Peptides against a protein of PDB entry 6UG1. Designs and how they scored, part 16

Target 1, 304 residues: chain A of PDB entry 6UG1
Amino acid sequence: SNEERKRRKYFHMLYLVCLMVHGFIRNEWINSKRLSRKLSNLVPEKVFELLHPQKDEELPLRSTRKLLDGLKKCMELWQKHWKITKKYDNVGLYMRTWKEIEMSANNKRKFKTLKRSDFLRAVSKGHGDPDISVQGFVAMLRACNVNARLIMSCQPPDFTNMKIDTSLNGNNAYKDMVKYPIFWCEVWDKFSKKWITVDPVNLKTIEQVRLHSKLAPKGVACCERNMLRYVIAYDRKYGCRDVTRRYAQWMNSKVRKRRITKDDFGEKWFRKVITALHHRKRTKIDDYEDQYFFQRDESEGIPD
Target 2, 301 residues: chain A of PDB entry 6UG1 as posed
Amino acid sequence: SNEERKRRKYFHMLYLVCLMVHGFIRNEWINSKRLSRKLSNLVPEKVFELLHPQKDEELPLRSTRKLLDGLKKCMELWQKHWKITKKYDNEGLYMRTWKEIEMSANNKRKFKTLKRSDFLRAVSKGHGDPDISVQGFVAMLRACNVNARLIMSCQPPDFTNMKIDTSLNAYKDMVKYPIFWCEVWDKFSKKWITVDPVNLKTIEQVRLHSKLAPKGVACCERNMLRYVIAYDRKYGCRDVTRRYAQWMNSKVRKRRITKDDFGEKWFRKVITALHHRKRTKIDDYEDQYFFRRDESEGIPD

## One batch from the design tools (peptide; made by RFdiffusion4, then SolubleMPNN)

Design b1_p9_5_s3 (from b1_p9_5, 5 letters changed)
Fold by OpenDDE base, seed 2:
Structure b1_p9_5_s3 (fold): chain B 304 residues (1-304), chain A 9 residues (1-9)
Amino acid sequence: as target 1 above (304 residues)
Amino acid sequence: SIDISELLS
């Protein structure tokens, strides 16, 4: 019905706000001074020096290469720190079906909200799910004075899916679900004036995204619970930015159609949500990023 | 009522 379409759109919006607020709260928690002091001790001086290379005036690319090597070594150090990777409870923050949402509304399963103290303990011990691990990795980089962002791929239910969801077949669903991350890291490269993408936990990869990312879900089964639609960046100064354009190859042709921002009302609403979560002034880094997004929009073109 | 706290956990 038209009512059910409105209900699903509204519920998608509410769910998206809750996910974006969750990302904001986790971004605040990883700024913990107590956690920072513990995590800085995981990084040897030689690795810290690689994270903070001098500017090579002859070849700025040499400085970027040192930073990339430092980030690689940080990923290796993080793997040594992380002792226990827990499975997600059910689907974690991956996309739920409409049927699962309706069933969960009837079954008051008390989801145990992870308290800030428990999160900080989990990161400090190296015991937790992949999301906690990524968030802890961002905290370690921030402890080393690296300009690292927490990235969250928000997975609200698909308001464009008007079908009565048949139950997703269970066992293969978890492996396909966790094939791509929901959380990752970005690091500012002051030499190239670009964000470096770092997945320390899932794919264990570092990339300089040009046209496509390895972190973008591929294949039908992976996209059932992980649709790249809302990639939100949370910086150390409580900035909040939509960075979906970086990771979406087909933003205009495919991704936009599945976003609330497909219409002017949804765009204005989503801008209000971003603005409410953006607690810092604009910087030259935002100018370079917006220029990159503009060039990516021009290069994709408007789909006919 | 969907417990919105389930979405923030």
Scores: peptide ipSAE 0.017, ipTM 0.737, DockQ to the pose 0.071
Fold by OpenDDE base, seed 3:
Structure b1_p9_5_s3 (fold): chain B 304 residues (1-304), chain A 9 residues (1-9)
Amino acid sequence: as target 1 above (304 residues)
Amino acid sequence: SIDISELLS
């Protein structure tokens, strides 16, 4: 019905706000001064120097290589720190079906919300789910004065799916779900004027995204609970930015059709949400990023 | 209709 379409659109918007606020709160928690002091001690001086290379005036790419080597060593140090990776409770922050939402509304399961104190303890001990691990890795890089962002792929229910029963059947459902991350890191390269993508936990990769990312979900089974639509970046100064364009190869032709921003009302609403979560002034880094997004939109073209 | 944008203002 038209009513069910309106209900699913509304619930998608509400769920998206809750996810974006969750990312904002986690980004605040990883700025903890107490946590920063503990995590800085995990990084030896020689690795710190690689994270802060001098500018090579002859070949700026040499400075970028040192930064990449520093980030690789930080991932190795993080793997040594992280002792226990817990499975997600149910589906974690992966996408729920409409049936699962209706069933959960009837069952008042009090989700045990992780308190700030418990989060800081989990990161300090190296015990938690993959999301806590990624968030802790971003905290470690920030403790080393690296301009690292927390990235969140927000997974609200698909308001474009009008099927009555959206139950997912499959023996490998958890493996397919966790094949691609929901949280990752970006690091600013001041030499190339680009963001470096870092997945320290799931794929254990560092990449300089040009046209596509390895972190973008591929295949039907993986996309059932992880649909790339809203990739939100949270920086150390409480900036909030939509960075979906970096990770979406087909933003205009495919991804836009699955976003609330497909219409003018949804675009204006989503801009208000981003503005409400963006607590810093614009910088030259934002100008370089917007220029990159513009070039990516021109290169994709208008879908036929 | 609750404007969800008002929840963040």
Scores: peptide ipSAE 0.034, ipTM 0.738, DockQ to the pose 0.149
Fold by OpenDDE base, seed 5:
Structure b1_p9_5_s3 (fold): chain B 304 residues (1-304), chain A 9 residues (1-9)
Amino acid sequence: as target 1 above (304 residues)
Amino acid sequence: SIDISELLS
């Protein structure tokens, strides 16, 4: 019905705000001074120097290569620190079906909310789910004065899916779900004036995204619980930015149709949500990023 | 505090 379409759109909006607020709170927690002091001790001086290379005026690419090597070594150090990767409770922050939402509303499941103290302890011990691990990695880079931001791929229920039963098929649903991350890191390269993408936990990869990312879900089974629609960046100064354009090859033709921002009302509403979560002034880094997004939009063109 | 009440209305 038209009513069910409105209900699913509204519930998608509420769920999206809750996810974006969750990302904001986790971004605050990883700024903990106590955690920062502990995690800085994991990074030896030689690796710290690679994270902070001098600017090579002749060949800025040499400085970028040192930063990339420093980030690789930080991923290796993080793997040594992290002792226990827990499975997600149920589906974690991956996308729920409409049926699962209805069933969860009926079942008063006591969601055990992780407290800030428990999160800081989990990161400090190296015991937790993959999301806690990524968040801890961002905290370690921030403890080393790296301009690292937490990236969250927000997975609200698909308001474009009007099926009554949205049950997912098959026993391998967990493996397909966790094939691609929900959380990752970006690091500012001051030499190339670009964000570097870092997945320290799932794919264990570093990339300089031009047109496509390895972190973008591919294949039907993987996309059932992980749809690239709302990739939100949280920086150390409590900036909040939509960076979906970086990771979406087909933003205009495919991704936009599955976002609340497909219409003017949804665009204005989503801009209000971003503005409410954005607690810093604009910088030249934002100008370089917006220029890159503009070039990516022009290069994709308008879908026929 | 993020006033999300206006965003959820």
Scores: peptide ipSAE 0.034, ipTM 0.785, DockQ to the pose 0.615
Fold by OpenDDE base, seed 1:
Structure b1_p9_5_s3 (fold): chain B 304 residues (1-304), chain A 9 residues (1-9)
Amino acid sequence: as target 1 above (304 residues)
Amino acid sequence: SIDISELLS
């Protein structure tokens, strides 16, 4: 019905705000001075120097290569620190079906909300789910004075799916779900004027995304619980930015149709949400990023 | 504080 379409759109909006606020709160927690002091001790001086290379005026690419090598070594150090990767409880922050939402509303399941103290302890010990591990990795890079962002792929329920039953009948549903991450890292390369993508936990990859990322879900089974629609970046200065354009090859033709921003009302509303979560002034880094997104929109073209 | 109510209006 038209009423059910309105209800699903509204519930998608509410759920998206809750996810974006969750990302904001986790980004505050990883700025903990106590955690920073502990995590800086994991990074040897030689690795710190690679993270902060001098500018090579002749070949800026040499400086980028040092930074990439430093990030690789940080990923290896993080793997040594992380002792226990816990499975997610149920589906974690992956996308729920409409049926799962309705069943969860009826069942007062006490979602065990992780407290800030428990999060900081989990990161410090190297014990937790993959999301806690990625968030801790971002905290370690920030402890080394690296301009690292926490990236969150927000998975609100699909308001474009009007099926009554959306039950997922997959024996491998968990493996397919966790094949691609929900959280990752971006690091600012001051030499190339670009963001470097780092997945320290899932794919264990470092990318300079041009047209596509390995972190973008591929295949029907993987996309059932991980649909790339809202990739939100949280920086160390409490900036909040939509970076979906980086990771979406087909932003205009495919991704936009599944976003609340498909219409003018949804675009204006989503801009209000981003503005409410953006607690810093604009910088030249934002200008370079917006220029890159513009070039990506021009290169994709208008969908036929 | 983020007033979530203003975002849901």
Scores: peptide ipSAE 0.031, ipTM 0.775, DockQ to the pose 0.775

Design b1_p9_5_s4 (from b1_p9_5, 5 letters changed)
Fold by OpenDDE base, seed 1:
Structure b1_p9_5_s4 (fold): chain B 304 residues (1-304), chain A 9 residues (1-9)
Amino acid sequence: as target 1 above (304 residues)
Amino acid sequence: SIDISKLLE
């Protein structure tokens, strides 16, 4: 019905806000001074120097290569620190079906919300789910004075799916779900004026995204619970930015149709949400990023 | 505090 379409759109909006606020809260927690002091001790001086290379005036690419080597070594150090990767409880923050939402509304299952103290302990011990591990990695880079962002791929239920039964019958549903991350890191390269993408936990990869990312879900089974629609960046200064354009190859033709921002009302609403979560002034880094997004929109073209 | 109520209006 038209009413059920409105209901699913509203529930998608509410769920998206809850996810974006969750990302904001986790981004505050990883700024903990107590955690920072502990995690800085994991990074040897030689690795710290690679994270902070001098500007090579002859070949700025040499400075970027040092930063990339430092980030690789940080991923290796993080793997040594992280002792226990827990499975997600149920589906974690991956996309739920409409049926799962309806069933969960009837079942008052006590969601054990992880407290700030328990999160800080989990990161300090190296025990937790992959999301806690990525968030801890971002905290370690921030402890080394690296301009690292927490990235969250927000997975609200698909309001464009009007099917009543959306049950997922896949035998490997968990493996397919966790094939691509929900959380990752971005690091600002001051030499190339670009964000470097870092997945320290899942794919264990570093990339300079041009047209496509390795972190973008591919294949039907992976896209059932991980649909790239809302990739939100949280920086160390409580900035909040939509960076979906970086990771979406087909933003205009495919991704926009699955977003609340497909219409003017949804776009205005989503801008209000971003503005409410953005607690810093604009910087030249935002100008370089917006220029890159503009060039990516021009290069994709207008969908026919 | 983020007033979530104002984001649902």
Scores: peptide ipSAE 0.048, ipTM 0.828, DockQ to the pose 0.831
Fold by OpenDDE base, seed 3:
Structure b1_p9_5_s4 (fold): chain B 304 residues (1-304), chain A 9 residues (1-9)
Amino acid sequence: as target 1 above (304 residues)
Amino acid sequence: SIDISKLLE
């Protein structure tokens, strides 16, 4: 019905705000001075020097290579620190079906909200789910004065799916769900003027995204609970930016059709949400990023 | 329709 379409659009918007606020709160928690002092001790001086290379004036790429090597060593150090990776409770922050949402509304399941103190303890001990692990890795890089941002792929329910029953069938549903991350890291490369993508936990990869990312979900089964639609970046100065364009190969042709921003009302609304979560002034880094997004939009073209 | 934009005002 038209009423069910309106209801699903409304619930998608509400759920998206709740996810984006969750990412914002986690980004504040990883700025903890107590946690920073503890995590800086995990990084030896030689690795710190690689994270802060001098500019090579002859070949700036040599400086980028040192930074990449420093980030690789930080991932190895993080794997040694992290002792227990917990499974998600149910589906974690992966996408729920409409049926699961209706069933959860009837069942007053008290989701055990992780308190700030419990989060800081979990990161400090190296015990938690993959999201806590990624968030802790971002905290470690920030403790080393690296311009690292937390990335969140927000998974609100698909308002474009009008099926009544959206139950997922499959024996490997959890393995397919967790094949691609919901949280990852980006690091600013001051030499190349680009963001470096780092997944320290799931795929254990570092990439310099040009046209496509390894972190973008591929295959039907993986996309059932992880649709790349809203990739939000949270920086150490409480900046909030939509970075979906980096990770979406087909932003204009495919991704936009599944976003609230497909119409002018949704675009204006989503800009208000981003503005409310963006607590810093614009910088030259934002200018370089916007130029990159513009070039990516021109290169994709308008779908015929 | 509750304008969710009002939740961010």
Scores: peptide ipSAE 0.040, ipTM 0.766, DockQ to the pose 0.140
Fold by OpenDDE base, seed 5:
Structure b1_p9_5_s4 (fold): chain B 304 residues (1-304), chain A 9 residues (1-9)
Amino acid sequence: as target 1 above (304 residues)
Amino acid sequence: SIDISKLLE
């Protein structure tokens, strides 16, 4: 019905706000001074120097190569720190079906909300799910004065899916679900004027995204619980930015149709949500990023 | 505090 379409759109908006606020709160927690002091001790001076290379004026690419080598060594150090990767409870922050939402409304399952103290202890011990691990990695880079962002791929239920039963085929669902991350890191390269993508936990990869990312879900089974629609960046100064354009090859043709921002009402609403979560002034880094997004939009063109 | 209430209206 038209009513069910309106209901699913509203629930999608509500769920998206809750996810974006969750990302904001986790971004505050990883700024903990106590955690920063503990995680800085994991990074040797020689690796710290690679994270902070001098500007090579003759060949800026040499400075970028040092930063990339420093980030690679930080991923190796992080893997040595992390002792226990827990499975997600159920589906974690991956996309739920409409049936699962209805069943969860009926079942008063006590969601054990992880407290700030428990999170800080989990990161500090190296014990937790992959999301806690990525968030801790961003905290370690921030402890080393690196301009690292926490990236969250928000997975609200698909309001464009009007099927009554959205049951997923059960058996391989977890492996396909966790094939691509929900959380990752971006690091600002001051030499190339670009964000470097870092997945320290899942794919264990560093990428300089041009047209496509390895972190973008591919294949039907992987896309059932992980649809790239709302990739939100949280910086160390409590900035909040939509960076979906970086990771979406087909933003205009495919991704936009699955977003609340497909219409003017949804675009205005989503801009209000971003503005409410954005607690810093604009910087030249935002100008370089917006210029890159503009060039990516022109290069994709308007879908036929 | 993020006034989430104003975003849900």
Scores: peptide ipSAE 0.045, ipTM 0.823, DockQ to the pose 0.661
Fold by OpenDDE base, seed 2:
Structure b1_p9_5_s4 (fold): chain B 304 residues (1-304), chain A 9 residues (1-9)
Amino acid sequence: as target 1 above (304 residues)
Amino acid sequence: SIDISKLLE
């Protein structure tokens, strides 16, 4: 019905805001001075120096290579620190079906909310789910004065799915769900004027995204619970930015159709949500990023 | 602070 379409659109919007607020809160928690002091001790001086290379004036790429090597070593150090990766409770922050949402609304499950103190203890001990691990990795890089931002792929229920029964047709195995991350890191490369993508936990990869990312979900089974639609970046200064354009190869042709921003009302609403979560002034880094997104939009073209 | 994500689970 038209009413069910409106209901699903509204619930998608509400769920998206709650996910974006969750990302904001986690981004605040990883700025903990107590956590920073503990995590900085995991990074030896030689690795810190690689994270902060001098500008090579002849070949800026040499400085980028040092930064990439430093980030690789930080991932290795993080793997040594992280002792226990817990499975998610049920599906974690992966996408739920509409049926699962309706069933969960009826089941007053006492969800054990993770408190800030429990989060800080989990990160400090190296014990938690993959999201806590990624968030802790971003905290470690920030403790080393790296301009690292937390990236969140927000997975609100698909408001474009109008099926009555939205049950998954198969045993969508936990393995297929967690094949791609929900949280990752980006690091600003001051030499190339680009964001470096870092997945320290799931794919254990570092990439300089040009046209596509390895972190973009591929295949039907993976996309059932992880649809790349809302990739939100949270920086150390409480900036909030939509960076979906980086990770979406087909933003205009495919991704936009699955976003609330497919219409002018949804675009204006989503901009208000971003603005409410964006607690810093614009910087030259934002200009370079917007220029990159513009070039990526032109290169994709407008879908016919 | 309540982790809002777990309220949506």
Scores: peptide ipSAE 0.029, ipTM 0.770, DockQ to the pose 0.083

Design b1_p9_6_s1 (from b1_p9_6, 4 letters changed)
Fold by OpenDDE base, seed 1:
Structure b1_p9_6_s1 (fold): chain B 304 residues (1-304), chain A 9 residues (1-9)
Amino acid sequence: as target 1 above (304 residues)
Amino acid sequence: VLDEILSEL
């Protein structure tokens, strides 16, 4: 019905705000001065120097290569620190089906919300789920004075799916779900004027995204609980930015159709949500990023 | 702000 379409759109919007606020809160927690002092001790001086290379005026690419090598070594150090990767409780922050939402509304299951103190302890010990591990990695880079962003792929229920039963019957549903991350890192390269993508936990990869990312879900089974629609970046200064354009190859042709921003009302509303979560002034880094997104929109074109 | 965003839902 038209009413059920409105209800699913509303619930998607509410759920999206809750996810974006969750990302904002986790981004505040990883700025903990106590955590920063502990995590800086994991990075030896030689690796710190690679994270902060001098500008090579002859070949700026040499400076980028040093930064990439420093980030690789940081991923290796992080793997040594992290002792226990817990499985997600149920589906974690991956996408729920409409049936799962309806069943959860009837069952007052006590969501165990992780407290700030328990999160800081989990990161310090190296014990937690993959999301806590990625968030801790971002905290370690920030402790080394690296301009690292926490990236969150927000997974609200699909308001474009009007099926009554959306049950997922896959035998490997958990493996397919966790094949691609929900959280990752971006690091600002001051030499190339670009964001470097870092997945320290899942794919254990570093990439300089041009047209597509390795972190973008591929295949039907993986996309059932992980649809790339809302990739939100949280920086160390409480900036909040939509960076979906970086990771979406087909933003205009495919991704927009699955976003609330497909219509003018949804675009205006989503802009208000981003503005409410953006607690810093604009910088030249935002100008370089917006220029890159513009070039990516022109290169994709408007779908026929 | 969040309440305003939620009121416009």
Scores: peptide ipSAE 0.040, ipTM 0.798, DockQ to the pose 0.777
Fold by OpenDDE base, seed 4:
Structure b1_p9_6_s1 (fold): chain B 304 residues (1-304), chain A 9 residues (1-9)
Amino acid sequence: as target 1 above (304 residues)
Amino acid sequence: VLDEILSEL
């Protein structure tokens, strides 16, 4: 019905705000001074120097290569720190079906909300789910004065799915769900004027994304619980930015059709949400990023 | 702010 379409759109918007606020809160928690002091001790001086290379005026790429090597070593150090990767409770922050949402509304399942103290303890001990691990990795880089962003791929229920039964075929193994991350890191490369993508936990990869990312879900089974629609970046200064364009190859032709921003109302609403979560002034880094997004929109072309 | 965003829903 038209009513069910409105209900699903509304619930998608509410769920998206809750996810974006969750990302904001986690981004505040990883700025903990107590956590920062503990995590800085995991990074030897030689690795810190690689994270902060001098500018090579002849070949800026040499400085970028040092930064990339420093980030690789930080991923290795993080793997040594992280002792226990817990499985997600149920589907974690992966996308739920409408049926799962309706059944969850009937069952008052107390979501065990992790407290800030428990989060800080989990990161400090190296015990938690993959999301806590990624968030802790961002905290470690920030403790080393690296301009690292927390990235969150928000997975609200699909308001474009109007099927009554939205049950997934039971073969969607936990493995297919977790094949691609929900949380990752970006690091500002001051030499190339670009964001470097870092997945320290899931794929254990570092990327300089040009046209596509390895972190973008591929295949029907992987996309059922992880649809690339809302990739939100949270920086150390409480900036909030939509960075979906970086990771979406087909933003205009495919991804936009699955976003609330497909219409003018949804675009205006989503901009208000981003603005409400953006607690810093604009910087030259934002200008370089917006220029990159513009070039990516031009290079995709207008879908026929 | 959040309440205002939620009131527009």
Scores: peptide ipSAE 0.039, ipTM 0.797, DockQ to the pose 0.793
Fold by OpenDDE base, seed 2:
Structure b1_p9_6_s1 (fold): chain B 304 residues (1-304), chain A 9 residues (1-9)
Amino acid sequence: as target 1 above (304 residues)
Amino acid sequence: VLDEILSEL
């Protein structure tokens, strides 16, 4: 019905705000001074020096290579620190079906909200789910004075799915769900003027995204619970930015159709949500990023 | 539902 379409759109918007607020809160928690002091001790001086290379004036790429090597070593150090990766409770922050949402509304499961103290303990001990692990990795980089962003791929239920029964057709194995991350890291490369993508936990990869990312879900089974639509970046200064354009190859042709921002009302609403979560002034880094997004938009073109 | 979303948060 038209009513069910409105209901699903509204619920998608509410769910998206809750997810974006979660990302904001986790981004505050990883700025903990107590956690920072503990995590900085995991990074030896030689690795710290690689994270902060001198500018090579002859070949800036040499400085970028040192930074990339430093980030690789930080991923290795993080794997040594992390002792236990817990499975998600149910589906974690992956996308739910409309049927799962309806069934959950009827079942008051006492979900245990992870308190800030428990989060800080989990990160300090190296014991938690993959999201806590990624968030802790961002905290470690921030403890080393690296300009690292927490990235969240927000997975609100698909308001474009109007099926009554939205049950997944088959044993979508936990493996297919977790094949791609929900949380990852970006690091600012001051030499190339680009964000470096770092997945320290899932794919254990570092990439300089040009046209596509390895972190973008591929295949039907993976996309059922992880649909790239809202990739939100949270920086150390409480900046909040939509960085979906980086990770979406087909933003205009495919991704936009699955976003609330497909219409002017949704665009204005989503901009208000971003603005409410963006607690810093614009910087020259934002200018370089917006220029990159513009070039990516022009290069994709407008879909016919 | 909201409590579940908020509890996964």
Scores: peptide ipSAE 0.029, ipTM 0.760, DockQ to the pose 0.058; fails the geometry check
Fold by OpenDDE base, seed 5:
Structure b1_p9_6_s1 (fold): chain B 304 residues (1-304), chain A 9 residues (1-9)
Amino acid sequence: as target 1 above (304 residues)
Amino acid sequence: VLDEILSEL
């Protein structure tokens, strides 16, 4: 019905705000001074120097190569620190079906909310789910004075899916679900004036995204619970930015149709949400990023 | 602000 379409759109918007607020809170927690002091001790001086290379005026690419090598070594150090990767409870922050939402409303299951103290302890011990691990990795890079962002791919239920039963075939569902991450890292390269993508936990990859990312879900089974629609970046200064354009190859033709921002009302509303979560002034880094997004939009063109 | 955004929902 038209009413059920409105209800699903509303619930998608509410769920999206809750996810974006969750990302904001986790981004605040990883700025903990106590955690920073502990995690800085994981990075030896030689690796710290690679993270902070001198500018090579003749060949800026040499400085970028040192930064990339430093980030690779940080991923190795993080893997050594992390002792226990827990499975997600149920589906974690991956996309739920409409049926699962209805069933969860009936089941008063006490969601065990992870407290700040428990999170800091989990990161400090190296015990937790992949999301806690990625968040801890961002905290380690920030402890080394690296301009690292926490990236969250927000997975609200698909308001464009009007099927009554959205039951997923259960058996392979977890492996396909976790094939691609929900959280990752971006690091600012001051030499190339670009963000470097880092997945320290899932794919264990470093990428300089141009047209497509390895972190973008590919294939029907993985896209059932991980649809790239709202990739939100949280920086160390409490900035909040939509970076979906980086990771979406087909933003205009495919991704936009699955976003609340497909219409003017949804665009204005989503801009209000971003503005509410953005607690810093604009910087020249934002100008370089917006220029990159503009060039990516022009190069995709208008969908046929 | 969040409450205002939630009240517009």
Scores: peptide ipSAE 0.039, ipTM 0.792, DockQ to the pose 0.680

